Peptides against a protein of PDB entry 1IK9. Designs and how they scored, part 29

Target 1, 211 residues: chain A of PDB entry 1IK9
Amino acid sequence: MERKISRIHLVSEPSITHFLQVSWEKTLESGFVITLTDGHSAWTGTVSESEISQEADDMAMEKGKYVGELRKALLSGAGPADVYTFNFSKESCYFFFEKNLKDVSFRLGSFNLEKVENPAEVIRELICYCLDTIAENQAKNEHLQKENERLLRDWNDVQGRFEKCVSAKEALETDLYKRFILVLNEKKTKIRSLHNKLLNAAQEREKDIKQ
Target 2, 207 residues: chain A of PDB entry 1IK9 as posed
Amino acid sequence: MERKISRIHLVSEPSITHFLQVSWEKTLESGFVITLTDGHSAWTGTVSESEISQEADDMAMEKGKYVGELRKALLSADVYTFNFSKESAYFFFEKNLKDVSFRLGSFNLEKVENPAEVIRELIAYALDTIAENQAKNEHLQKENERLLRDWNDVQGRFEKAVSAKEALETDLYKRFILVLNEKKTKIRSLHNKLLNAAQEREKDIKQ
Target 3, 195 residues: chain B of PDB entry 1IK9 as posed
Amino acid sequence: MERKISRIHLVSEPSITHFLQVSWEKTLESGFVITLTDGHSAWTGTVSESEISQEADDMAMEKGKYVGELRKALLSVYTFNFSKESAYFFFEKNLKDVSFRLGSFNLEKVENPAEVIRELIAYALDTIAENQAKNEHLQKENERLLRDWNDVQGRFEKAVSAKEALETDLYKRFILVLNEKKTKIRSLHNKLLNA

## One batch from the design tools (peptide; aimed at target 1 I181 L184 N185 I191)

Design b2_p14_4_s4 (made by RFdiffusion4, then SolubleMPNN; from b2_p14_4, 9 letters changed)
Fold by OpenDDE base, seed 1:
Structure b2_p14_4_s4 (fold): chain B 211 residues (1-211), chain C 211 residues (1-211), chain A 14 residues (1-14)
Amino acid sequence: as target 1 above (211 residues)
Amino acid sequence: as target 1 above (211 residues)
Amino acid sequence: DIEKKLEEEVEKAL
């Protein structure tokens, strides 16, 4: 089961933060359990897939779009203020919410809730879920932090090896060329020396022919 | 102000999860506010630095060690079961906790609490803090995840450059040697040709002198 | 060792 708890403000009690818990199996479209609490009282209702479909039909809205609006309204937490208005009557246990657009507000959905006989149990379970979620998120944060530190070390190690490889390549190229030039110059000197010996021998032969 | 909420079990109500909130300024040693709730009632007390010092003295424990035990007892959350035993009387509002060792249990601390007149406000604020902490931890998780993905890309990029540098170094060495040998062999051939010309010229001169 | 190979090829060249 997936769960989301959100802080909401009711039009009737704008000074009292309420908490809206929504719980569902895999998809919100297949229905959900809604729980509302003010930290003293709690109210719960179950919304079926058929009720969601009926509300979408009554609104003349495509079901996927309607479920998308439900997800924004009920699961977004405190989204940017005032896009969704929540209403609840403790007397009728009737919960409804509206989407507020620039020029029009419309009823997005409505649910009949039932007052929970033991609200303390619901509140304790809600707090337990919050604490468990904090612990899981902390463990994940610590894991990601350690992995980040590992990846940073691994990056620094490879970067240092890469810089050494670049420098070693440049040094190798420079050394090989220097040695090559030395040997080549030695061979050029030997060629020049042999050419001079040939020229001298030819000049001596021309002198010997001329007696 | 720093805050920690922990789930605890009271010896008197072992079936009912209680929540222990501890709030402090910078260090627990300088005092703290303790709040206990069962999701219906709440109790609060303020513990001063002087009270902490007195409890440490009464226990004949070094203050830093005592504060270390307070931190473990009050802030560890549900540590491994049974190391700390919590007791609370709703009648006297007396809260105390014991450290359980293999052969001895001893009173670690005790606090007088006061029943909160509006427990719903305390519970709502506690839930708000949990939800805000979840949101902060989620944002941090998303940031660390994105940073991890960035570092992994950066590592792959440098690793790929390093492998190319290694291969390019080996290729450079091989190419430079091949080119060097070709040029060297050309110069060797020229030296051999010049030596043969010198030998022929010397043999012709020896023939001309014997004539 | 590149150096040794260069020296050996140079000596064989000679």
Scores: peptide ipSAE 0.025, ipTM 0.841, DockQ to the pose 0.259
OpenDDE base, seeds 2, 3, 4, 5: peptide ipSAE 0.024, 0.025, 0.023, 0.025; ipTM 0.841, 0.841, 0.841, 0.841; seed 4 fails the geometry check

Design b2_p14_5 (made by RFdiffusion4)
Pose (drawn by RFdiffusion4):
Structure b2_p14_5 (pose): chain A 207 residues (1-76, 81-211), chain B 195 residues (1-76, 83-201), chain P 14 residues (1-14)
Amino acid sequence: as target 2 above (207 residues)
Amino acid sequence: as target 3 above (195 residues)
Amino acid sequence: HEAEFEAIAAETFS
């Protein structure tokens, strides 16, 4: 059981703001209850599933395509106008295309015997919604703060692992260099003794 | 300017639900407006900064401690009473085995309740809209952080596994370069023996 | 240190 409460402007009363409450079960296609309120009175009407299928036929529209129009218009490039007569309780709305507009929906609403009960329930629903949302935003705030920390934690763990690697790499190379350079000293020494021995042979050949 | 709308029950009408709307600027301490509505009529009252502190004195409570009790009682066990004839509104606190009057307000019946009710409903719808948007923004951040975390965690796995491959990989190379130096040393030594 | 290490691996004497 779902519902949407939207605010709307009636052409015959651009001064005051009205509220439209639409409620259904699962889908709009299966039917819906619509309630209009000015904060004092309330007018209600119902639209059955069969009435929706018929209205879609009378409008030369694919049923799902028609329900889509109802969703954009009632559940809040698509321009819609709303009219209501307190004298007749007739409620209709049109879709305004280029130079051509057309009747999109019409409802004969009935003035409610207990407007206050309807208005109180509506406000109550809104307050419950505000409440459910806050709880959710709080749950997400905490999850947010947990992740901000879990990142900072592992980020530090990362920097440490990298820094530990660099310290170990330079440490290994330092040892390497020492050993390698000791050998180089022997090579240079041997190489130079050899040269010396070659220059000595050369001197015997020459004298 | 902030406001809180609470659903309450009056002692003289546990059947019907009423709505209490409290509005203020910065802190209740500087005064506030309280409105009571049953969805048909509405009663309002203004409580000045001067009256609040005055009440803090009659009770001998620090203006802070007193405002604290109001926040708990009015912004949501607290009991509420209202007489439509006198427009007098008062509420009490109920502890174990005792209760006491905590405060009262002389409210006045509003001339255009529908206007008040319409503004209240409008506020709730805007609040629902702002809250749903924030739920989205925080939902995405929760996603970004989830992804960013997996990234770094992966970097950590790769980095640690590298540090553990380093000693073994570098020592092999060192053996290779070192064996070259030895060979040269041997060949030199052999040459010197030639001569 | 790595650079000196590579230089040592490439060093020859003629």

Design b2_p14_5_s1 (made by RFdiffusion4, then SolubleMPNN; from b2_p14_5, 8 letters changed)
Fold by OpenDDE base, seed 1:
Structure b2_p14_5_s1 (fold): chain B 211 residues (1-211), chain C 211 residues (1-211), chain A 14 residues (1-14)
Amino acid sequence: as target 1 above (211 residues)
Amino acid sequence: as target 1 above (211 residues)
Amino acid sequence: YKKEIEEIAKEEFD
């Protein structure tokens, strides 16, 4: 089961933050349980897949698009754009919400809720869910932080090895060239010496032929 | 201001989860506001630095150790070890808590609370704080996740560069040695050729002298 | 390779 709690403002009670809990299995399309509370009273209702389909049909909206709008309205809370307006009558227990566009407002959905007999239990369970979510998110944060620290250490280790490899490559190249030049110069000197001996021998032969 | 909400079980109402909110500035030692709720009623009390000091003195406990025990009792919630027992009388509004050790239990602290006139406002504010904390923790999780993904990419990039550097070093060494051998063999062949010419010239001179 | 090059380098053709 998935759950989302959102803050909403009711048109009838704009000074009192209400909390909208939506609970569903896998997808919102398959239906959901809605719970509304003001921190004193609570109201709940079950919305079936058939009711969602009927509301989509009544709106002449494609079901996937309609469910997408339901998800934005019911799960996002009051985002900074008052795009969704929530209405609830405590007397009729009728909950409805509208999407406000620039030039048109339309009813997105409506649900009959029932007043909960023991609102304190619903409120306690809601607070428990919030505290569990905080604990889970904190544990995840601590895990991700430790993993970040590990990855940073691993990066620094490989970076240091890479820099050593670059320096070792440059040093190797320089050393090999220096050694190669030394050996080449020795062989060049030997070639020059042999060539000079050959020239001297040829000059002596020319002298011996000329008595 | 720092705040912590914890689940507690009262000895008087063990079947009903209560919530203990503690709010303080910088350190718990400087005093705190305690709020208790059952999801219907709420009770609040302010604990001053002087009261904390007096309770530490009455216990004959060093203040830093006492505040450390207060922090464990009031901020940790009911950990799996029932080391801390919470008591509250709704009639007297007297809240006290005990530390249970193997062979001894002792009162750790006690506070007079006042019943909140509008508990719904306190409960709504508590739920708002939970929702804000969830949103903040989620944003932190998303940030840490993106940073982990960045660090992993950066690690893979440096690792790939390091492996290329190792391979390039080995290839460079092999290429330089092969080129060096080729040039040395050419120089050796030239030395051998010059030496043979010198030997032939010497043999011809010996023939001309015998001649 | 280093030894082989050093050996090739040290072969003095006397």
Scores: peptide ipSAE 0.025, ipTM 0.841, DockQ to the pose 0.697
OpenDDE base, seeds 2, 3, 4, 5: peptide ipSAE 0.024, 0.023, 0.023, 0.024; ipTM 0.841, 0.841, 0.842, 0.841; seeds 2, 3 fail the geometry check

Design b2_p14_5_s2 (made by RFdiffusion4, then SolubleMPNN; from b2_p14_5, 8 letters changed)
Fold by OpenDDE base, seed 2:
Structure b2_p14_5_s2 (fold): chain B 211 residues (1-211), chain C 211 residues (1-211), chain A 14 residues (1-14)
Amino acid sequence: as target 1 above (211 residues)
Amino acid sequence: as target 1 above (211 residues)
Amino acid sequence: YKEEIEKIANEEFE
C-alpha cells in the first residue's frame, strides 16, 4: 500500500497544522483511505473507486483529470501557491477541499470522516511511517552518493587513459615520421653516391676513347 | 540546532512505541534537550554539558566515550541488537536507560523529564520535522540521481572517445607503416637499378681492355 | 612491422 502524509491548514483552525494521510493501493483512482490529525485527535474515512468515479462524473470532469487534481490536493499538502483550501468540521466530521483559481473557487471533493477512538495509535503509526521513510531515503541517499563517487572515479580513470592515448598517438606519429625521415635520408644518400659513381665511370670511359 | 527522532520501547510499556527526540547544538557533548512521546502525552528535559560531564565522571568513563554511548543509545533508537533498554515512570517523570551487554547491564544515563502541557504542539512539530526531513532527503535523492545519470553519460562519452582514440592509434600506425614500406621499396628498387648499371659498366670496360 | 621496416632499412645490398 502506498501512503503520503502532508501538512495542511484548515480554514477553521489556521493556526494549527493538521496532517493529512492518504493511503491507497497502486493508484489513487482505485480508492484510498484518508486520515486527518492535529496531533491529538484523528479522523479517518474511506473513499472507494465508485465514489471517485461518481464525483468525477458529478463534476463533469474526466476521471484521469479529476484524479490528477485529487493527487495535487491531497498528496502535495499546501503547496506554496495556496491553490487548495481545506475545511473540516469536528462536529459533523465533514471534510471538504476547494481548488482556488484566480477568479473561480470550486469544491474539488468532500469526505465524511469518522473520529478515531485511539488517536495515539494512529499518530504513533504515522510517526513510525515517517521515521521508516526517513531511514529508507537516507539509505538510498548513501547508496546514490557512493555510486556517484564510484562513477566519478571511473570517469577520472577513463579520462586519464584517454588523455594518455591522445598523447601517445601524437608521440607515435612524430616518432614514426622522424624514423622514416632518417631511413629515407640514408637511402637518398646511397642513391646519390651510386649516381656519382656512374657519372665518374662514364667520364673515364670517354677519356679512354679520346688517344 | 540538530535533531534526531528515534522509536523506542519502554520496559513499562513494551506494546506502545514511544518516540525519543533529542535536540542539540553542534555536538551532543555540549548538552541536549530530550523529548519523549507516546503520541498522546509528551515529556521533556534538558541535559547540560555539566551534567554530561558529571555523569561521565561518575561512571569513570572518558567523556568522548560516554558521549559516544549516549549517541548510540539516544540517537539510533532501538537498533536490532536490544543493546539499550529504556525505562520511564509517568509518575516520577524519571527516564533512565541501560546498556545491556552479554553479562553486564549498567545504567548509562538518567533524566528527570517534565510533562508537556500541550503535547499536541510537540507532536505536530515532531511530525513537521519528519515531513521536512523527508522532503529534504527526497530532493537530495532526486539531485543525486540526476548527477548519477549525468556522470554515467559523461563516462560513456569519454569511454567512446577513448575507444575511438585507441582504434585511431592502431590505424595510424598501420597506415604509416604501409606508406613507409611503399616508399622504401621504391628507393630500394632505384638502388638496385643503379647498382646493376654500375656492374654492367664495369663488365663492358673489362671487355674493352681484353680486346 | 618495426622489425620488418628495420630489416628493410638495414638490408645492405650485397
Scores: peptide ipSAE 0.024, ipTM 0.843, DockQ to the pose 0.686
OpenDDE base, seeds 1, 3, 4, 5: peptide ipSAE 0.024, 0.023, 0.024, 0.023; ipTM 0.843, 0.842, 0.843, 0.843; seeds 1, 5 fail the geometry check

Design b2_p14_5_s3 (made by RFdiffusion4, then SolubleMPNN; from b2_p14_5, 9 letters changed)
Fold by OpenDDE base, seed 5:
Structure b2_p14_5_s3 (fold): chain B 211 residues (1-211), chain C 211 residues (1-211), chain A 14 residues (1-14)
Amino acid sequence: as target 1 above (211 residues)
Amino acid sequence: as target 1 above (211 residues)
Amino acid sequence: YKEEIEKISKEEFE
């Protein structure tokens, strides 16, 4: 079961934060349980897949698009831009919400809720879920932080090895060329010496032929 | 102000999860506000620095050690091992907690709480704090995840460059030595050729002198 | 390769 709790403000009680819980199996399209609380009272309703389909048909909206709007309205809370407004009558237990566009407001959905007999249990379970979610998120955060620190160390280690490899490659090339030049110069000197000896020997022979 | 909410079970109501909120300024030692709720009623008390000091003195415990035990008891919730037990009388509004060791149980602290007139407001604010904490932790988690993915990419990039550098260094060394050997062998062949010409010239001169 | 270069270098002075 998936679950989302959101803060909402009711048009009838704009100063009192309410909490909207939605619970569903896999997809919101298959139906959901909605729970509303003000921290004293709680109200719950079940919305079936058939009711979602009927509401989409009544709106002349494609079901997937309608469910997409339901997800934004009910699971995101009141987005900062008052795009969704919520209404609830504690007397009739009638809950409805509207989507506000620039030039058009329309009812997106409505549900009959039932007053919970033991609201304290619903509130306690809601707080427990929040505390469990905090603990799970903290544990994930600590894990990601440790992994981030590990990856940073590993990056620094490889970077340092890479820089050493670059420097070692350049140093190797320079050293090999220097050594090679020295050896080549020795060989050139020997070639030059042997060539001069040959020239001298040829000149001496040419002198001996000329008596 | 720092704040922690924990689940506790009261000895008097072991089937009903209670929530213990502690709020303090910088250090728990400077005093704190304690709030208890069962999701229907709420009770609050203020504990001063002087009361903390007095309780430490009454226990013949060093203040820093006592505050350390308070922190474990009040901020960690009931750890899984029943090391801390909580008692509350709704009639007297007397809250006390004990530390349970293997062979010794002792009262760690006691507070007089006052029943909150509007518990719904306290409960709503508590839920708001939980939802805000969830949102903040989710944002941190998403940030750390993105940074972790970045660091992993950066590590892979540097690792790939490092491997290429190692291979390029080995290839460079091998190529330079091969090229140097070829050039040296050419010079060696030239030296050998010149040496043979010198030997032949000397032998011809020795023949001409014997004629 | 290094030994071969050193050998090539020495054998010509011998």
Scores: peptide ipSAE 0.028, ipTM 0.843, DockQ to the pose 0.605
OpenDDE base, seeds 1, 2, 3, 4: peptide ipSAE 0.024, 0.028, 0.026, 0.027; ipTM 0.842, 0.843, 0.843, 0.843; seed 2 fails the geometry check

Design b2_p14_5_s4 (made by RFdiffusion4, then SolubleMPNN; from b2_p14_5, 8 letters changed)
Fold by OpenDDE base, seed 2:
Structure b2_p14_5_s4 (fold): chain B 211 residues (1-211), chain C 211 residues (1-211), chain A 14 residues (1-14)
Amino acid sequence: as target 1 above (211 residues)
Amino acid sequence: as target 1 above (211 residues)
Amino acid sequence: YKEEIEKIAKEEFE
């Protein structure tokens, strides 16, 4: 089961932060349990897939789009935009929320909630879930941090090897050319020496023919 | 101000998870505020640096070691080890905790708490802090994940360049040697040709002298 | 190849 807790402000009690818990299986579309609390009292309601489908139909909204709006309203928390307004009557236990657009506000959904008999248990479980989520996220953060440090070391190692390879390639080229020049010069010197010997032998032969 | 919330079990109410909030400035040694809640009632106490020092002295424990034990007891939550036992009297508002070693339990500390008049406000603030911490940790996780993905791309890029550099170095060496062999063979052929011409000239001269 | 080049370099044609 997935769960999201969000802080909301009720139009009826704007000075008191309320917490909206939504719990669902796999997808919000399949239905969900909603819990509202002010830290003293709690109220719970269950919303079925059929109710979600009916509400989407009543709104003449495609179900996927409607569920997308529900997700934004109920799971985002009070995002900085006053895009969603929440209303709750403690007397009727009726919860409804509106989407506020520039010139149009419309009711996005409504739920009948039931007052929880033992709100302290619901609040404790909610706090436990928050603490568990913190611990899990901390462990994930520590893991990701260690992995980042590993990846950075591995990058530095390969970078250093790459730089050495570049330098070694340049050094190899330079060394091979130097060696090549030396050997070529030796062979050129030998060729010159042999040519001079041939010229001298030809000159001596021409002297011997001229007596 | 730093804060840690931990779940604890009281000896007096082992079936009801309690939450222990500790708030401090910079270091726990400088003093802290402790808040206990069961999700319905809350109790708060302030512990000064002087009280911490006095308690360390009374225990004949070095202050840094004592603060280290306080940190483990009060900030770790219920770690899996029954190393710390928590006691609270709602009647006296007296909170104390013990460290349980193999054969020795000792009182690690005690606090007089005051019942909070508006526990719902304390609970709401506690939940808000948990939700803020979750949001911060999620943002950090997303950042670290993106950084990991970046570092992995950078590593793959350098690794690919390194492999290309290695291959290019080997190819360079092979090409230079092939070119060198070709030029050397040309020079060797020229040397052989000149030597043969010298030998022929010497043989002709020896024939002319014998005639 | 190094040994072959060194051999090629050292072969004095007498």
Scores: peptide ipSAE 0.024, ipTM 0.841, DockQ to the pose 0.738
OpenDDE base, seeds 1, 3, 4, 5: peptide ipSAE 0.022, 0.024, 0.023, 0.022; ipTM 0.841, 0.841, 0.842, 0.841; seed 5 fails the geometry check

Design b2_p14_6 (made by RFdiffusion4)
Pose (drawn by RFdiffusion4):
Structure b2_p14_6 (pose): chain A 207 residues (1-76, 81-211), chain B 195 residues (1-76, 83-201), chain P 14 residues (1-14)
Amino acid sequence: as target 2 above (207 residues)
Amino acid sequence: as target 3 above (195 residues)
Amino acid sequence: SETEDKLRELTDEA
């Protein structure tokens, strides 16, 4: 059981704002209840599933395509106009295309005997919604704060692992350099003794 | 300017639900407007900064402690009474085995209740709209942080596994370069022996 | 390899 409460402007009353409440089960296609309120009175009407299928035929529209139009118009490039007569309780709305507009929907609403009950329930539904949302935003705020920390934690764990690697790398190299350079000292020494022995032979050949 | 709309029950009509709307600027301490509605009629009252502090004196409570009790009672066990004939509104606090009048307001019947009711409904719809949008923004951030975390965690796994491959990998190379030096040393020595 | 070359260069610089 779902519902949408939207505010709308009627052509015959651009001054005051009205409210439209549409409720259904699962899908609009299966039928819906529509209620119009000005904060004092309320007018209600029902649209059965068969009535929707028929209206789609009379409009030369694919049924799902027609329900899509109802969703854009009633559940809030697509321009829609709304009219209501308190004298007749007739409610209709048109889609305004380029230079051509057409009747998209019509409902004969009935004035409600207990407007206050309807208005109170509507407000109550809205307050419950506001409440459910806050609880959700709070749950997400906490999850947000948890992740901000869990990141900072691992981020630090990362920097430490990297810094530990650099310290170990330089430490290993330092040891290497020492050993390698000691050998080089021996090489240079041997190399030079050899040279010396070559120069000595060279001197015996020459004298 | 902020506001809170609470659903309440009056002692003289537990059957019907009323709505209490409290509005203010900054803090209740500087005064506030309270409106009671049953969806048909509406009663309103203004409570000045001067009256509030005055009440804090009659009770001998710090203006802060007193405002605190109002926040708990009016912004949502608290009991509420209203007489449509007198427009007098009062509420009490109920503890274990005792109860006491906590406050009261002389409200006045509003001339155009529909206007008030319409504004209240409009506010609720805007609130629903802003809250749904924030639920989206925070939902995405929750996603970004989830991804960002996996990233760094991956970097950490890779980094730690590198530090553990370092000693073994570098030592092999050191052996290779070192073995070269020794070979040279041997060949030199052997040459020297030649001569 | 490059690590071997780096170790040679470090010994030349020392």

Design b2_p14_6_s1 (made by RFdiffusion4, then SolubleMPNN; from b2_p14_6, 7 letters changed)
Fold by OpenDDE base, seed 5:
Structure b2_p14_6_s1 (fold): chain B 211 residues (1-211), chain C 211 residues (1-211), chain A 14 residues (1-14)
Amino acid sequence: as target 1 above (211 residues)
Amino acid sequence: as target 1 above (211 residues)
Amino acid sequence: SEIEKKLEELVNKS
């Protein structure tokens, strides 16, 4: 089961932060359980897939688009743009919400909730879920931090080896050329010496023929 | 201000998860505010630095060690080892806790709490803190994940460049040697040819003298 | 180095 808790403000009680819990299986489209609390009382309702489909049809909205709007309204909390307005009557247990756009406001959905007999249990469970989520997220963050530190060390090690490889390549080329020039110059000197010996021998032979 | 919320079980109400909130400035040793809630009622108390010092002295415990035990008891929740036992009387508003070791159990501390008049406000603020903590931890997690992905890409890029550098070094060495061998062999062939010409010239001169 | 050995072998064969 997936779960999201959001802070909302009710039009009737704008000074009191309410908490909207939505829980669902795999997809919000398959239906969800909605729970509202003010930290003293709680109200819950189940919204079926058929009710979601009916609300989409009544609005003449494509179901996927409607579910997309439900997700934004119910799972995001009131974002900083006050795009969603929430209403609840404790007397009728009627919950409804509106989408406010620049030129148009419209009712996006409505639900009948039931007052929970033991709100303390629902509130405790909600706090437990928050604490579990914090612990899980902390463990993930510690894991990612350790992995980032590992990856940074591994990067520094390979970078240092790469720089050494570049320098070693340049040094190798330079050393090979220096050694080759030495050997080549020795062979060039030997060739010049042998050529001079041949020239001298030819000159001596020409002198010996001339008596 | 630093803050920690923990789940605890009270000896008097072992079936009901209670929440122990501790808030302090910089160090727990400087004092703290303790809040207990069952999701319906709340109780709060302020513990001063002087009370912490007095409790440490009454226990004949070094203050730093005592604060270390307070941190484990009050900030960890009841760890899986049931090392800390919590007691609270709603009638007396007396909260006390014990440390249970294999051979010894002892009272670690006690606090007088006051019943909160508006527990819903305290509970709402506690839930708000949990939701804010979740959002902050999620943002940190997303940041660390993106950085992890960046570091992994950077590592792969440098690793690939390093492998190419190694291969290019080996290829350079092999190519330079091949080229050097060719030039060196040409010079060796020229030396051998010049030596043979000198030997032939000497043999012809010896024939001309015998003639 | 293997480089030095190969160069020396080339010089000595030369």
Scores: peptide ipSAE 0.018, ipTM 0.840, DockQ to the pose 0.279
OpenDDE base, seeds 1, 2, 3, 4: peptide ipSAE 0.018, 0.017, 0.017, 0.017; ipTM 0.840, 0.840, 0.840, 0.841; seeds 1, 4 fail the geometry check

